# Peptides against a protein of PDB entry 6J54, part 82

Target 1, 223 residues: chain A of PDB entry 6J54
Amino acid sequence: NENLFASFIAPTMMGLPIVTLIIMFPSLLFPTPKRLINNRTISIQQWLIQLTSKQMMAIHNQKGQTWSLMLMSLIMFIGSTNILGLLPHSFTPTTQLSMNLGMAIPLWSATVFTGFRYKTKTSLAHFLPQGTPALLIPMLVIIETISLFIQPVALAVRLTANITAGHLLIHLIGGATLALLNINTMTAFITFTILILLTILEFAVALIQAYVFTLLVSLYLHD
Target 2, 42 residues: chain B of PDB entry 6J54
Amino acid sequence: QFQFTGIKKYFNSYTLTGRMNCVLATYGGIALLVLYFKLRSK

## One batch from the design tools (peptide; made by RFdiffusion4, then SolubleMPNN)

Design b2_p8_8_s2 (from b2_p8_8, 3 letters changed)
Fold by OpenDDE base, seed 3:
Structure b2_p8_8_s2 (fold): chain B 223 residues (1-223), chain C 42 residues (1-42), chain A 8 residues (1-8)
Amino acid sequence: as target 1 above (223 residues)
Amino acid sequence: as target 2 above (42 residues)
Amino acid sequence: INFVFILP
């Protein structure tokens, strides 16, 4: 069990936590453009950011467009950290529920409070779906209120669970593959194939979870 | 558009204002119930 | 919108 969860322990060097350096490392991969014609890497990054920005911000009004910078930085941060977390012997900060809650709760709170500030009537009315029978109104309002408060928890847990589960599966199947190499080479080959497919899937999941997290925050803002 | 009369004009599940008032009424009712039990417990 | 937090 110690070997299974060892990858999720916060790393330290000489008693000093290096988690801060790990969290800041993705920022070095996305330098700010300084030239009219940038190199290929920066140009591709700018293109991706512009593409995703257009898609996500299309549903927002002018005031919602002000959140573009934060949402784009969020997706790039989560995406990059998730991808870097798939490197061998790496520590993935997004596997820590505390970190994901630390992102989800403030962002959710900001979107909810922004909604109540600028669209008070619509936000309050959102607790009651249109066309609800009169007898079900009190119970449905309570359920909708509970649903609202579950949003930040679900947002954080979704990201944590998907990334953590992926890492655990890679570790377990990888360990099984090594164990089977000395027992049955044919079975080891099958498990190795599964490991490769799973690794490819986890790269996709890493990006999808970043997208879903950011998208849901954006949708909460739209309401 | 729905034309509501009387109390239904202010409390309905179709109009924006009606939905808002229903939500506020629900919260107000819950608050009063909680307050009642809190005061009764003393 | 209610299914947003349920769906992965």
Scores: peptide ipSAE 0.036, ipTM 0.859, DockQ to the pose 0.032
Fold by OpenDDE base, seed 5:
Structure b2_p8_8_s2 (fold): chain B 223 residues (1-223), chain C 42 residues (1-42), chain A 8 residues (1-8)
Amino acid sequence: as target 1 above (223 residues)
Amino acid sequence: as target 2 above (42 residues)
Amino acid sequence: INFVFILP
């Protein structure tokens, strides 16, 4: 059991927290272009950012489109950290609930406060769905209020649970394959095939969770 | 599209202003109930 | 928006 959760312990070297360096590392993979015609890798990165930016900001007005820089940086950060976390013996900061709450709560609160400041009537009206029968109004307003406060928690827990569960499954099935190699080679081959398929799935999950996290923050901003 | 008269003009679930007023009335009612029970316990 | 919370 100690070996199972060893990859989720925050690493330290010579008493210094390496966690800060690990968090900053993905930023080095995305340099800013300084040429009219960039390298192939940079061109693909910029193209991908432009496509995702156009897709996500299509639902926002001009004032909401000012958040494009923050949302694009967020998806690139979470996506990069999740993909790098699938490397063997790597530490993923997004497996820490404290990290994800530290992102979810401020972003959620900023979107909620922005909505109440600039679109007060629409934001208050959002607590009551349109067409609600009169007798259900008080109960439904309470439920929608509780739902609002659950949003940042659900946002953080979704990311943490999906990334953590993926790492645990890879570790467990990987350990099972190694144990079965000494017992039965045929069964070990089957479990190894499952491990490969699971790893491919986890790469997809890593990107999907980054997209869903950023998309939900964007939807909360739309009001 | 919705033309309401009387109390339904201010408290309805179809217009933006009506929905806002219903939410404020709900919060106001809850706040008054909480205050009532706190003052009664003293 | 609420339907997205149902999916793990």
Scores: peptide ipSAE 0.046, ipTM 0.859, DockQ to the pose 0.030
Fold by OpenDDE base, seed 4:
Structure b2_p8_8_s2 (fold): chain B 223 residues (1-223), chain C 42 residues (1-42), chain A 8 residues (1-8)
Amino acid sequence: as target 1 above (223 residues)
Amino acid sequence: as target 2 above (42 residues)
Amino acid sequence: INFVFILP
């Protein structure tokens, strides 16, 4: 079973942690545009960023629009790391709960503090859903308070669980296909087909989780 | 849209201000209870 | 917003 989780061990080379380099690697894939007319790859990247930025930031006011750079960088980072993690023998930092908590907690806290700073009345009112029966008000306020503190945990765990589960499934199905090759070629072909479909799904999941993570941070900011 | 009178004007679950006041009242009540038990244990 | 918490 060490083989199942071997891909999630933080890689080291000569005793030095290379996780830092792996985390920084996606930034090299998104070079800063320098020309009015860039190459096709950069143009597509800018187009995607523009579309996602327009869609996500549409709900925010002028002050919220200041977070556009942070949110776009976040989605690009998580998305790129998740996609790169699907490459063979690649390490995905987003499979580490510590990393995702390291992103979720500060971003969540920043959004919560920003909400209380600029929209105190609205933020406090969110602890009580509209139309709550009078008898349920105290209990529901407590529940909503607890729910608030669960948000960063849920944000991190969601990303970690989805990416980790996907990698585990690919590993397990891949191992099963190899084992079945020596037993029954027909069944191995079926499992291999499932593996292909699963990998395609994981590419979609990788992007969706990046989007959901960033979207939720954005929604918490909006409050 | 909602017309409230009396205490319900300030403490209700429909208006923004009313909801805020309810939340503050709840936290205040909890704080007072905690304070009460803390002082009682001394 | 509460529905977002239960989304996978």
Scores: peptide ipSAE 0.044, ipTM 0.863, DockQ to the pose 0.032
Fold by OpenDDE base, seed 1:
Structure b2_p8_8_s2 (fold): chain B 223 residues (1-223), chain C 42 residues (1-42), chain A 8 residues (1-8)
Amino acid sequence: as target 1 above (223 residues)
Amino acid sequence: as target 2 above (42 residues)
Amino acid sequence: INFVFILP
């Protein structure tokens, strides 16, 4: 059973954690532009960042647009780490719940405190949905309070579970494909086809999870 | 625009201020209950 | 907003 989860163990070299280097590696893939006319790769990256920023910040006012740098850096970080994690024999830091909680809790706390600081009345009123019957008000306020505290956990678990489950499925089906190659070539071909389709899906999931995580943080800020 | 009178003016689920007051009242009630049981345990 | 929490 340890072999199944071996890919999720934090790698170390000579007792030194290389996890820090792995986490910092995506930053090297996004260099800052220095020229007026950049290279094709940098231009495409900047174009994608601008498109995603315009789409994500469309719901925010001027004060909320201050978070554009944080949210764009977050989506680029999670997205790049998730995509790089799909490389063979690679370690994905986002499969670690501790890392995702380390991102979710501070960001959630910052958005909640920012909301209470600048929009105290609206933030307090958010605990009670509009049009609630009078008898259900106390119960619903309690439920909404509990829901608020579940938000950072839900963010972290969603990202961790989706990425981890995807990696496990790729590993299991990949192992089954290799085992079936020596038994039945036809069944191995079917399993291999499923593996290809699953890997394509996981590439999409990797980007979607990065987007959803950042979007939810953005929505918590908007509220 | 909703026109409420009396206690409904301050405690309603439609206006922003009314919703806020309901939330504060709920938390205040819970705090009083916790305080009651804490004092009773002594 | 609550609907976004249900997204898998």
Scores: peptide ipSAE 0.045, ipTM 0.861, DockQ to the pose 0.032

Design b2_p8_8_s3 (from b2_p8_8, 3 letters changed)
Fold by OpenDDE base, seed 1:
Structure b2_p8_8_s3 (fold): chain B 223 residues (1-223), chain C 42 residues (1-42), chain A 8 residues (1-8)
Amino acid sequence: as target 1 above (223 residues)
Amino acid sequence: as target 2 above (42 residues)
Amino acid sequence: IPFTFILP
Protein backbone atom coordinates (compact mmCIF):
# COMPACT_ATOMS: atom_id res chain seq x y z
CA ASN B 1 0.00 0.00 0.00
CA GLU B 2 2.04 2.90 -1.33
CA ASN B 3 -0.61 5.48 -0.40
CA LEU B 4 0.33 5.11 3.25
CA PHE B 5 3.95 5.97 2.53
CA ALA B 6 3.38 8.53 -0.23
CA SER B 7 4.22 11.41 2.12
CA PHE B 8 7.67 9.95 2.72
CA ILE B 9 8.76 9.99 -0.93
CA ALA B 10 11.32 12.67 -1.72
CA PRO B 11 9.58 15.35 -3.77
CA THR B 12 10.86 16.40 -7.18
CA MET B 13 9.61 18.88 -9.76
CA MET B 14 10.51 18.22 -13.40
CA GLY B 15 13.46 16.15 -12.27
CA LEU B 16 14.82 18.87 -9.98
CA PRO B 17 15.30 17.89 -6.33
CA ILE B 18 13.06 20.07 -4.19
CA VAL B 19 14.39 18.21 -1.15
CA THR B 20 17.50 20.38 -1.30
CA LEU B 21 15.40 23.51 -0.89
CA ILE B 22 13.43 21.91 1.93
CA ILE B 23 16.64 21.12 3.81
CA MET B 24 17.90 24.68 3.35
CA PHE B 25 14.62 26.35 4.35
CA PRO B 26 15.07 26.16 8.16
CA SER B 27 18.19 28.34 7.89
CA LEU B 28 15.97 31.25 6.86
CA LEU B 29 14.12 31.05 10.18
CA PHE B 30 17.26 31.83 12.20
CA PRO B 31 18.66 35.19 11.11
CA THR B 32 21.80 36.66 12.59
CA PRO B 33 21.29 39.68 14.84
CA LYS B 34 22.57 43.01 13.52
CA ARG B 35 21.56 45.48 16.23
CA LEU B 36 22.63 45.99 19.82
CA ILE B 37 18.99 45.76 20.91
CA ASN B 38 17.27 43.30 18.61
CA ASN B 39 13.61 42.74 17.85
CA ARG B 40 11.51 40.88 20.42
CA THR B 41 11.29 37.75 18.29
CA ILE B 42 15.04 37.64 17.69
CA SER B 43 15.76 38.38 21.34
CA ILE B 44 13.57 35.50 22.50
CA GLN B 45 15.19 33.20 19.94
CA GLN B 46 18.70 34.14 21.04
CA TRP B 47 17.69 33.75 24.66
CA LEU B 48 16.42 30.21 24.04
CA ILE B 49 19.60 29.30 22.17
CA GLN B 50 21.69 30.66 25.03
CA LEU B 51 19.75 28.71 27.65
CA THR B 52 19.98 25.43 25.76
CA SER B 53 23.65 26.05 25.05
CA LYS B 54 24.48 26.61 28.71
CA GLN B 55 22.48 23.57 29.76
CA MET B 56 23.99 21.23 27.18
CA MET B 57 27.59 22.39 27.42
CA ALA B 58 27.71 22.42 31.22
CA ILE B 59 29.23 18.92 31.29
CA HIS B 60 32.13 19.88 28.99
CA ASN B 61 35.44 21.50 29.81
CA GLN B 62 36.94 24.37 27.82
CA LYS B 63 38.11 22.17 24.96
CA GLY B 64 34.76 20.44 24.74
CA GLN B 65 32.94 23.75 24.63
CA THR B 66 34.47 24.38 21.20
CA TRP B 67 31.76 22.04 19.90
CA SER B 68 29.03 24.37 21.16
CA LEU B 69 28.42 25.98 17.79
CA MET B 70 28.09 22.68 15.96
CA LEU B 71 25.89 21.07 18.60
CA MET B 72 23.59 24.08 18.78
CA SER B 73 23.31 24.26 15.01
CA LEU B 74 22.50 20.55 14.98
CA ILE B 75 19.68 20.81 17.51
CA MET B 76 18.25 23.86 15.75
CA PHE B 77 18.35 22.08 12.40
CA ILE B 78 16.75 18.83 13.58
CA GLY B 79 14.24 20.63 15.78
CA SER B 80 13.15 23.02 13.06
CA THR B 81 12.85 20.29 10.43
CA ASN B 82 10.83 18.10 12.78
CA ILE B 83 8.45 20.95 13.68
CA LEU B 84 8.05 21.98 10.04
CA GLY B 85 7.32 18.36 9.21
CA LEU B 86 4.13 18.53 11.26
CA LEU B 87 2.59 20.94 8.75
CA PRO B 88 -0.30 19.33 6.84
CA HIS B 89 1.28 18.56 3.44
CA SER B 90 4.97 18.93 4.24
CA PHE B 91 7.90 16.61 3.64
CA THR B 92 10.28 15.89 6.53
CA PRO B 93 13.85 15.03 5.56
CA THR B 94 14.46 13.52 9.00
CA THR B 95 12.04 10.70 8.19
CA GLN B 96 14.63 9.42 5.74
CA LEU B 97 17.09 7.00 7.29
CA SER B 98 19.71 7.99 4.75
CA MET B 99 19.49 11.59 5.91
CA ASN B 100 19.85 10.70 9.56
CA LEU B 101 22.72 8.31 8.88
CA GLY B 102 24.36 11.09 6.93
CA MET B 103 24.33 13.15 10.11
CA ALA B 104 24.96 10.41 12.66
CA ILE B 105 27.96 8.68 11.08
CA PRO B 106 30.13 11.79 10.56
CA LEU B 107 29.28 13.26 13.96
CA TRP B 108 29.87 9.95 15.71
CA SER B 109 33.18 9.43 13.92
CA ALA B 110 34.26 12.97 14.74
CA THR B 111 33.53 12.50 18.44
CA VAL B 112 35.30 9.13 18.55
CA PHE B 113 38.37 10.41 16.74
CA THR B 114 38.46 13.53 18.89
CA GLY B 115 38.35 11.36 21.99
CA PHE B 116 41.18 9.15 20.81
CA ARG B 117 43.19 12.19 19.72
CA TYR B 118 43.20 14.11 23.00
CA LYS B 119 42.32 11.44 25.59
CA THR B 120 43.74 8.21 24.21
CA LYS B 121 44.23 6.48 27.55
CA THR B 122 40.77 7.36 28.85
CA SER B 123 39.09 6.43 25.57
CA LEU B 124 40.78 3.04 25.46
CA ALA B 125 39.91 2.43 29.09
CA HIS B 126 36.21 2.97 28.31
CA PHE B 127 36.17 -0.38 26.52
CA LEU B 128 36.49 -2.03 29.94
CA PRO B 129 34.20 -1.00 32.80
CA GLN B 130 35.86 -0.51 36.15
CA GLY B 131 35.81 -3.46 38.52
CA THR B 132 35.23 -6.17 35.91
CA PRO B 133 36.18 -9.69 37.04
CA ALA B 134 39.35 -10.93 35.38
CA LEU B 135 37.72 -13.81 33.52
CA LEU B 136 35.11 -11.55 31.89
CA ILE B 137 37.58 -8.96 30.62
CA PRO B 138 38.11 -10.33 27.06
CA MET B 139 34.42 -10.92 26.41
CA LEU B 140 33.35 -7.58 27.82
CA VAL B 141 35.92 -5.69 25.75
CA ILE B 142 34.50 -7.31 22.61
CA ILE B 143 30.93 -6.45 23.64
CA GLU B 144 31.89 -2.86 24.36
CA THR B 145 33.61 -2.61 20.98
CA ILE B 146 30.47 -3.85 19.24
CA SER B 147 28.45 -1.39 21.30
CA LEU B 148 30.62 1.44 20.00
CA PHE B 149 29.88 0.59 16.38
CA ILE B 150 26.15 0.29 17.07
CA GLN B 151 26.04 3.87 18.39
CA PRO B 152 25.70 5.67 15.02
CA VAL B 153 23.07 3.18 13.86
CA ALA B 154 21.06 3.54 17.06
CA LEU B 155 21.36 7.31 16.84
CA ALA B 156 19.97 7.42 13.30
CA VAL B 157 17.29 4.75 13.77
CA ARG B 158 15.97 6.36 16.97
CA LEU B 159 15.35 9.66 15.23
CA THR B 160 13.98 8.07 12.05
CA ALA B 161 11.67 5.64 13.83
CA ASN B 162 10.20 8.17 16.25
CA ILE B 163 9.47 10.81 13.62
CA THR B 164 8.23 8.34 11.01
CA ALA B 165 5.99 6.48 13.44
CA GLY B 166 4.44 9.73 14.61
CA HIS B 167 3.64 10.81 11.06
CA LEU B 168 2.15 7.41 10.27
CA LEU B 169 -0.13 7.54 13.30
CA ILE B 170 -1.35 11.02 12.43
CA HIS B 171 -2.05 9.89 8.87
CA LEU B 172 -3.89 6.73 9.92
CA ILE B 173 -6.03 8.36 12.60
CA GLY B 174 -6.69 11.33 10.35
CA GLY B 175 -7.85 9.03 7.59
CA ALA B 176 -10.01 7.11 10.02
CA THR B 177 -11.73 10.29 11.21
CA LEU B 178 -12.61 11.28 7.67
CA ALA B 179 -13.96 7.82 6.90
CA LEU B 180 -16.09 7.76 10.07
CA LEU B 181 -17.67 11.17 9.45
CA ASN B 182 -20.29 9.63 7.14
CA ILE B 183 -20.67 6.41 9.15
CA ASN B 184 -20.85 7.40 12.82
CA THR B 185 -20.43 11.00 13.94
CA MET B 186 -19.92 10.03 17.58
CA THR B 187 -16.97 7.75 16.87
CA ALA B 188 -15.55 10.30 14.45
CA PHE B 189 -15.54 12.87 17.24
CA ILE B 190 -13.66 10.48 19.52
CA THR B 191 -11.02 9.72 16.88
CA PHE B 192 -10.69 13.42 16.14
CA THR B 193 -10.03 14.12 19.81
CA ILE B 194 -7.34 11.44 19.80
CA LEU B 195 -5.85 13.03 16.68
CA ILE B 196 -5.59 16.41 18.40
CA LEU B 197 -3.94 14.91 21.47
CA LEU B 198 -1.54 12.93 19.30
CA THR B 199 -0.62 16.03 17.30
CA ILE B 200 0.22 17.90 20.50
CA LEU B 201 2.34 14.94 21.60
CA GLU B 202 4.18 14.90 18.27
CA PHE B 203 5.18 18.54 18.71
CA ALA B 204 6.81 17.57 21.98
CA VAL B 205 8.38 14.45 20.45
CA ALA B 206 9.80 16.53 17.61
CA LEU B 207 11.70 18.74 20.05
CA ILE B 208 12.66 15.90 22.39
CA GLN B 209 14.16 13.83 19.56
CA ALA B 210 16.22 16.80 18.42
CA TYR B 211 17.46 17.29 21.97
CA VAL B 212 18.21 13.59 22.55
CA PHE B 213 20.07 13.28 19.26
CA THR B 214 22.26 16.28 20.07
CA LEU B 215 22.68 15.25 23.70
CA LEU B 216 23.88 11.77 22.79
CA VAL B 217 26.41 13.21 20.35
CA SER B 218 27.56 15.47 23.17
CA LEU B 219 27.80 12.53 25.57
CA TYR B 220 29.85 10.54 23.07
CA LEU B 221 32.19 13.50 22.86
CA HIS B 222 32.48 13.66 26.63
CA ASP B 223 32.86 9.85 26.83
CA GLN C 1 44.65 4.66 45.24
CA PHE C 2 45.27 1.00 44.48
CA GLN C 3 48.34 -1.00 45.40
CA PHE C 4 49.15 -3.75 42.93
CA THR C 5 52.38 -5.64 42.38
CA GLY C 6 53.71 -7.84 39.62
CA ILE C 7 51.51 -8.55 36.61
CA LYS C 8 48.49 -7.09 38.39
CA LYS C 9 50.19 -3.72 38.34
CA TYR C 10 49.99 -3.56 34.56
CA PHE C 11 46.85 -5.64 33.99
CA ASN C 12 43.92 -4.81 36.27
CA SER C 13 40.34 -3.65 35.92
CA TYR C 14 40.56 -0.83 38.47
CA THR C 15 43.32 1.55 37.40
CA LEU C 16 43.16 3.57 34.19
CA THR C 17 46.46 2.22 32.91
CA GLY C 18 45.53 -1.32 33.84
CA ARG C 19 42.24 -1.13 31.98
CA MET C 20 43.97 0.29 28.92
CA ASN C 21 46.51 -2.51 28.93
CA CYS C 22 43.79 -5.13 29.22
CA VAL C 23 42.02 -3.66 26.19
CA LEU C 24 45.22 -3.60 24.16
CA ALA C 25 46.02 -7.16 25.20
CA THR C 26 42.56 -8.30 24.10
CA TYR C 27 42.92 -6.66 20.70
CA GLY C 28 46.39 -8.09 20.37
CA GLY C 29 45.12 -11.56 21.14
CA ILE C 30 42.36 -11.26 18.55
CA ALA C 31 44.86 -10.02 15.97
CA LEU C 32 47.11 -13.00 16.66
CA LEU C 33 44.19 -15.40 16.28
CA VAL C 34 43.22 -13.85 12.96
CA LEU C 35 46.83 -14.04 11.83
CA TYR C 36 47.04 -17.69 12.89
CA PHE C 37 43.98 -18.70 10.88
CA LYS C 38 45.17 -16.68 7.91
CA LEU C 39 48.54 -18.40 7.89
CA ARG C 40 46.93 -21.78 8.49
CA SER C 41 44.77 -21.50 5.37
CA LYS C 42 47.85 -20.92 3.23
CA ILE A 1 27.17 4.02 28.09
CA PRO A 2 24.97 0.99 27.18
CA PHE A 3 21.89 2.51 28.82
CA THR A 4 22.00 5.40 26.34
CA PHE A 5 20.78 3.02 23.63
CA ILE A 6 17.54 2.48 25.54
CA LEU A 7 16.89 6.19 26.02
CA PRO A 8 13.88 7.12 23.89
Scores: peptide ipSAE 0.073, ipTM 0.876, DockQ to the pose 0.031
Fold by OpenDDE base, seed 4:
Structure b2_p8_8_s3 (fold): chain B 223 residues (1-223), chain C 42 residues (1-42), chain A 8 residues (1-8)
Amino acid sequence: as target 1 above (223 residues)
Amino acid sequence: as target 2 above (42 residues)
Amino acid sequence: IPFTFILP
């Protein structure tokens, strides 16, 4: 069904990539505070950022705390794009694997490089879990090395898969509901109820995936 | 907490330095093997 | 644990 994946096509207007505007749009939802006491919306946003920042950055030292702005902006960006993507007839950039790889690979590379630069001994030691039997050391080092390179891929694929799957399910269940309206109204009502519950779940998933993505980047930074 | 002597002092899976040395030794061994096969094929 | 980094 071509219509099944139509919502994942990068939208263009008169041949111009409107995707750029869609990616930039969430930034308008988070205006810079200019007053000591801002409006309720900005105050809530700042409160949420403060709470998440305190929670996520507590494990980092002062050098790691410098990443607070990047990580908070990242979670806000991914979270907002995921939530906006649940609006009808909207395009979610985070459903594109290229988009998520574009975020995951540089951030992962930066964290790995930072780790090797400032904590070389600890970073190298992480390729061998503590207490490994002597005979398993070479094999486990290889596995951990492979695991390291899988991290950016897993980071991107996790986000892409969760968001894309949610959109597909909403589309499929929604289509099924419409099809059943003229066949069996009772079954259509059940399907519609499932659709509502699924939509609520997808809002939660949208935020959770943003949090997990940012948390894992933060965790990789901490090494 | 761990008291190692001899070679185990430098190559162990418990201390930070020991783990690092094991990792470096593993990579070094792999590099030498690759180098050996590369030179052998030439 | 090697696979914890790739688990969701």
Scores: peptide ipSAE 0.082, ipTM 0.879, DockQ to the pose 0.029
Fold by OpenDDE base, seed 3:
Structure b2_p8_8_s3 (fold): chain B 223 residues (1-223), chain C 42 residues (1-42), chain A 8 residues (1-8)
Amino acid sequence: as target 1 above (223 residues)
Amino acid sequence: as target 2 above (42 residues)
Amino acid sequence: IPFTFILP
């Protein structure tokens, strides 16, 4: 049982928290461009950021466009950390609910506060869908209010659950494969095939969760 | 366009102002209820 | 909007 969750323990060396270094490591993979014509790797990165930025920020007005830098940095951070977390003997900070809540709650609060600041009338009206029957108005307003406060929790839990579940499945299937090697090689081969397919899926999930997290934050900003 | 008269002009589920007022009225009602029970418990 | 919490 300890071996099952050992990968989720915050690593330390000689009492020093190396988690800080792990969190900072993805930043080294995305260097700041210095030239008019950059290297191929930097050019590809810029191209990807531009594409995702155009798609994600298309729904925002000029004021919403100011959030582009933060949203792009967020997706790159979560995406890179999730991908790096799939490396063997690696620690993924995004498996920690505390970290994801630490990102979700401030971002959600900022979007909600921004909405109330600049579009107070529309934001308040958003708690009541248009055309609601008069008798259902009080209950629906309550439901919408509850829905609003669930957003940051759902945002954090979604990311944490998906990444954590993926790591657990890889560990369990991998362990089962090793155990079956000495029992039945045929079943071990089947389990190994499933493991390969699962790992490929988890790479996709890692990126999808980063995108979904950022997209939902962007959507909340749009109100 | 919706043309409401009377109280429906201010409290409706169609216009932006009406929706806002309905939300505020709902929150106000809940707040008053909570306040009532809080004061009653003393 | 009310069901945004369950959307992927």
Scores: peptide ipSAE 0.057, ipTM 0.875, DockQ to the pose 0.030
Fold by OpenDDE base, seed 2:
Structure b2_p8_8_s3 (fold): chain B 223 residues (1-223), chain C 42 residues (1-42), chain A 8 residues (1-8)
Amino acid sequence: as target 1 above (223 residues)
Amino acid sequence: as target 2 above (42 residues)
Amino acid sequence: IPFTFILP
């Protein structure tokens, strides 16, 4: 079982954390534009960023649109790290709960505090759904308060669990495929087909999780 | 539009202000209860 | 051959 989780151990070389370099690596994949008309790849990338930015920020007011840079950088970071994590023998930082909590908690707290700062009435009213019977008000307020504090944890765990589970599943199916190569070639072929389909799915999951993470942060900002 | 009179005007689950007041009242009540038990335990 | 690199 240690071999299954070996890929999730934070890599170090000679006692120096290579994790820092791994985290910084995705930034190299997004060069800053220097020309009005860039290369096709950069243009497509910028176009995608603009599209996603418009979609995510459409629900926000002018003050919320100030968060566009943060949210877009977040989705690009998580998305790129998740995609790069699907490379063989690569370390995915987003599989570490500590990292995801390190992103979720500050962002969540910032959104919550921003809400209370600028929309105090709405933020306080959010703890009580509209139309709640009078007798259920105290209990529901408590539940909603607890729910609020679970949000950053759920945000981090969702990302961690989805990415980690995907990696584990790929390893398991891959290992099974290798084991079946000499036992039953036909079953190995079936398992290999499943592995391919799973890998494709994991690419989608990698992007979806990045989107969901950022979307939820954005949603919390919207209140 | 809901027309509330009396206490329901300030404490209701339909208006924004009413919901806010209900939340504040709930937190205030909890705080008072905690304070009561804290002071009683001394 | 390229898929062999994906395998553990």
Scores: peptide ipSAE 0.059, ipTM 0.844, DockQ to the pose 0.018

Design b2_p8_8_s4 (from b2_p8_8, 3 letters changed)
Fold by OpenDDE base, seed 2:
Structure b2_p8_8_s4 (fold): chain B 223 residues (1-223), chain C 42 residues (1-42), chain A 8 residues (1-8)
Amino acid sequence: as target 1 above (223 residues)
Amino acid sequence: as target 2 above (42 residues)
Amino acid sequence: INFQFILP
């Protein structure tokens, strides 16, 4: 059991938290552009950022577009950490619920408060869906209020669960593959194939979760 | 645009203002109830 | 529609 979760323990060296370095490492992968025409890798990165930025900010008003930097940095951070986490013997900060809550709660709070500050009427109206029967109004308002407070938790748990589950599955299937090498080579080959497919899937999941996380934060702005 | 008269003009589930007022009324009612029970218990 | 529950 401990071997299953060993990869999720926050690593330390000589009592010093190396987690800080791990969290900061993705920042090194995205250098600032200095030239009008950059390297192929940098140009591709910028192109991807522009595409995602345009896609995500298209639903927002001018005031909402001020969040572009924050949201783009968020998606790049989560995406990069999730992808890097698929490397063997790597620690993924996004597998830590505390990390994800640390991102989700402030961002959610900021979006909610921003909504209440600039669009008070709309924000308050969101607690009551349009066209609800009069008798259901009080209960529905309460439910929507509870739902609002669950949003940051769901946001964090979704990311944590998806990334953690993926790592666990890779570990389990990988372990099974190794165990079957001496028992049944054919079965080991099958499990290995599954492992490869799962790994490919996890790469996609890593990016999707980053996108979904950022998208949901963006949606909470309510334009 | 929905045309409401009377109380429905201010408290409806269709207009933005009406929805807002309903939400505020709900919260206000809950707050008053909580306050009532709190004061009653003491 | 709450997309929070629809999106994976």
Scores: peptide ipSAE 0.066, ipTM 0.879, DockQ to the pose 0.033
Fold by OpenDDE base, seed 1:
Structure b2_p8_8_s4 (fold): chain B 223 residues (1-223), chain C 42 residues (1-42), chain A 8 residues (1-8)
Amino acid sequence: as target 1 above (223 residues)
Amino acid sequence: as target 2 above (42 residues)
Amino acid sequence: INFQFILP
């Protein structure tokens, strides 16, 4: 059990938390542009940010577009950390539920508070779907209230579970491949092929989870 | 726009104000029930 | 519509 979860233990050097440096590392990959015409790398990054910004912020009004910086920074942070976490012998902070809850709870609370602050009537009305039969109103309001409080938990658990499960599966299949190399070469080749396909899938999952996390925060803001 | 009369004007599941009032009424009812049981236990 | 339960 310790060998399976060893990659998920927060690394420290002489008692100093290297986790802080790992969390800060993705910020170095996105430098601030200084020139009018930047190099290829910065230009591509800015182009991607612009595309994702246009897509995600299209549903928001002028007040909602104020969150563009936060949402874009969030997706870039989660996406970069998830991708970097797929490097061999790397630690992924997003596999820690505490990390994801630390992002989900404040962002969720901020969106809910913002909704109640500027759209009080609409936010209160969201506890009751339109067209609900009169007899079902009390029960549905209770369910919708519970659903609201499950949102931050579901947001954090979704990201944690998907990233953690992917890393565990890669580790298990990789270990099985190495074990089968000396037993059956053909079977080892099959498991290795599965490992490659799974790794490609996990790269996609890493980006998708970053997008979904940010999208859901955006949707909660829009209500 | 929907036209409602009587209590349906204030408590309906179609209008924004009606939905809000239904939610507030539900929470108010739950609060009263909690208060009732709390006072009964004492 | 609660998309939180629909999106993976």
Scores: peptide ipSAE 0.076, ipTM 0.880, DockQ to the pose 0.033
Fold by OpenDDE base, seed 3:
Structure b2_p8_8_s4 (fold): chain B 223 residues (1-223), chain C 42 residues (1-42), chain A 8 residues (1-8)
Amino acid sequence: as target 1 above (223 residues)
Amino acid sequence: as target 2 above (42 residues)
Amino acid sequence: INFQFILP
């Protein structure tokens, strides 16, 4: 079953890691605007960034809006890497749990630390829901504390699991379609139709996961 | 607005300050228990 | 694909 997970192996050329180049590649797809009236592609990109930034930053105060650059760069990075990962014979860095943990843990830690720094009372009070019966307070505080520490893990695993599962399903159904071409053409056509629908869904999932990841980081910042 | 008197003024699950104090009291209690068991062994 | 993980 080595072929099933072969696409998730970090690629190297002549013993040198090319993963760094793969991670840096999406930055080339988002050039900085230089003209008053840009081409259609840059105009669409700017329009999308402006819309998403307005929607995501609407819940934040002035200090929270300083995170706009970080959050917009994050969603563009994850979204672009996920979309590029759907290309044939491509390596998707976001399928690596180590990478997603490397993004989730620092961002989560920064949001939690920022909350405790500027809104200590509200952050501490968040461990106890309003209206909790007195006898349940100590247990509920412990549960909420555990829930807090699960957040970065859930954030990383959510992205990793959804992207990895999508790639595996495309691989498996694609392999099944090829195997059925010479056995039963009708069933092969059905599986091929499912493959097309699944591929379309995975494009949507790729963008949704980028949005959800960024949204949750933003939500943790706002509390 | 809730009007609390006595200990309930400082420890309640409705006010922001009360909730904060309950959380701090819980963590303090856990810390004391851990300290007790650590000192119990030696 | 796990839609439970997609929902925030």
Scores: peptide ipSAE 0.050, ipTM 0.871, DockQ to the pose 0.029
Fold by OpenDDE base, seed 4:
Structure b2_p8_8_s4 (fold): chain B 223 residues (1-223), chain C 42 residues (1-42), chain A 8 residues (1-8)
Amino acid sequence: as target 1 above (223 residues)
Amino acid sequence: as target 2 above (42 residues)
Amino acid sequence: INFQFILP
């Protein structure tokens, strides 16, 4: 059973936390463009960032668009870490709840604070949905307040759970495939096919979770 | 679009200002209740 | 009611 969760232990080498290097590694994959006409890889990256930026920041005013750099870096970081985590024998930092909480709580707090600072009336009004019956107002305000504080937790847990579950499932199906190789080759082939399909799905999930995380932060900023 | 009269003008669930006032009133009420029970225990 | 908690 320890083998099931062994891949989620933060790796260390000679007592030194190499997890720091793993977290920093994705930054090397996105070099700063230095040429007017960059290579194909950088051009594609810039195109994707621009496309995502235009789509995601369209809901924000000029003040909100100042967050574009942070949100784009966030989606690229989470997306790259999630994708890299699907490599064999790799460690995914986003499987750690502490990592995701470390991102979610500050970003959420910043968005909430920004909302209260610049849109105080709207932010306060959001604690009461429009059209609420008068008798339900006090209770609903309390519920919405609680809901607000659950947002960073839900944001972190969603990312952690989806990525971790994917890794666990790949591990389990992979282990089952290996075990069935000597028992029933036909069944092993079926499980292997499922494993392939699952891995493809996990690549999509990895990107979707990065997008959803960033999108929700953006939506919280927009209020 | 919405015409409110009296107290409903300031406390309603339809207008932005009304919703804000309702939220503030709710928080104020809770704060007063907490204060009441805290002072009562002393 | 926010669907933010239900969204994947």
Scores: peptide ipSAE 0.066, ipTM 0.881, DockQ to the pose 0.031

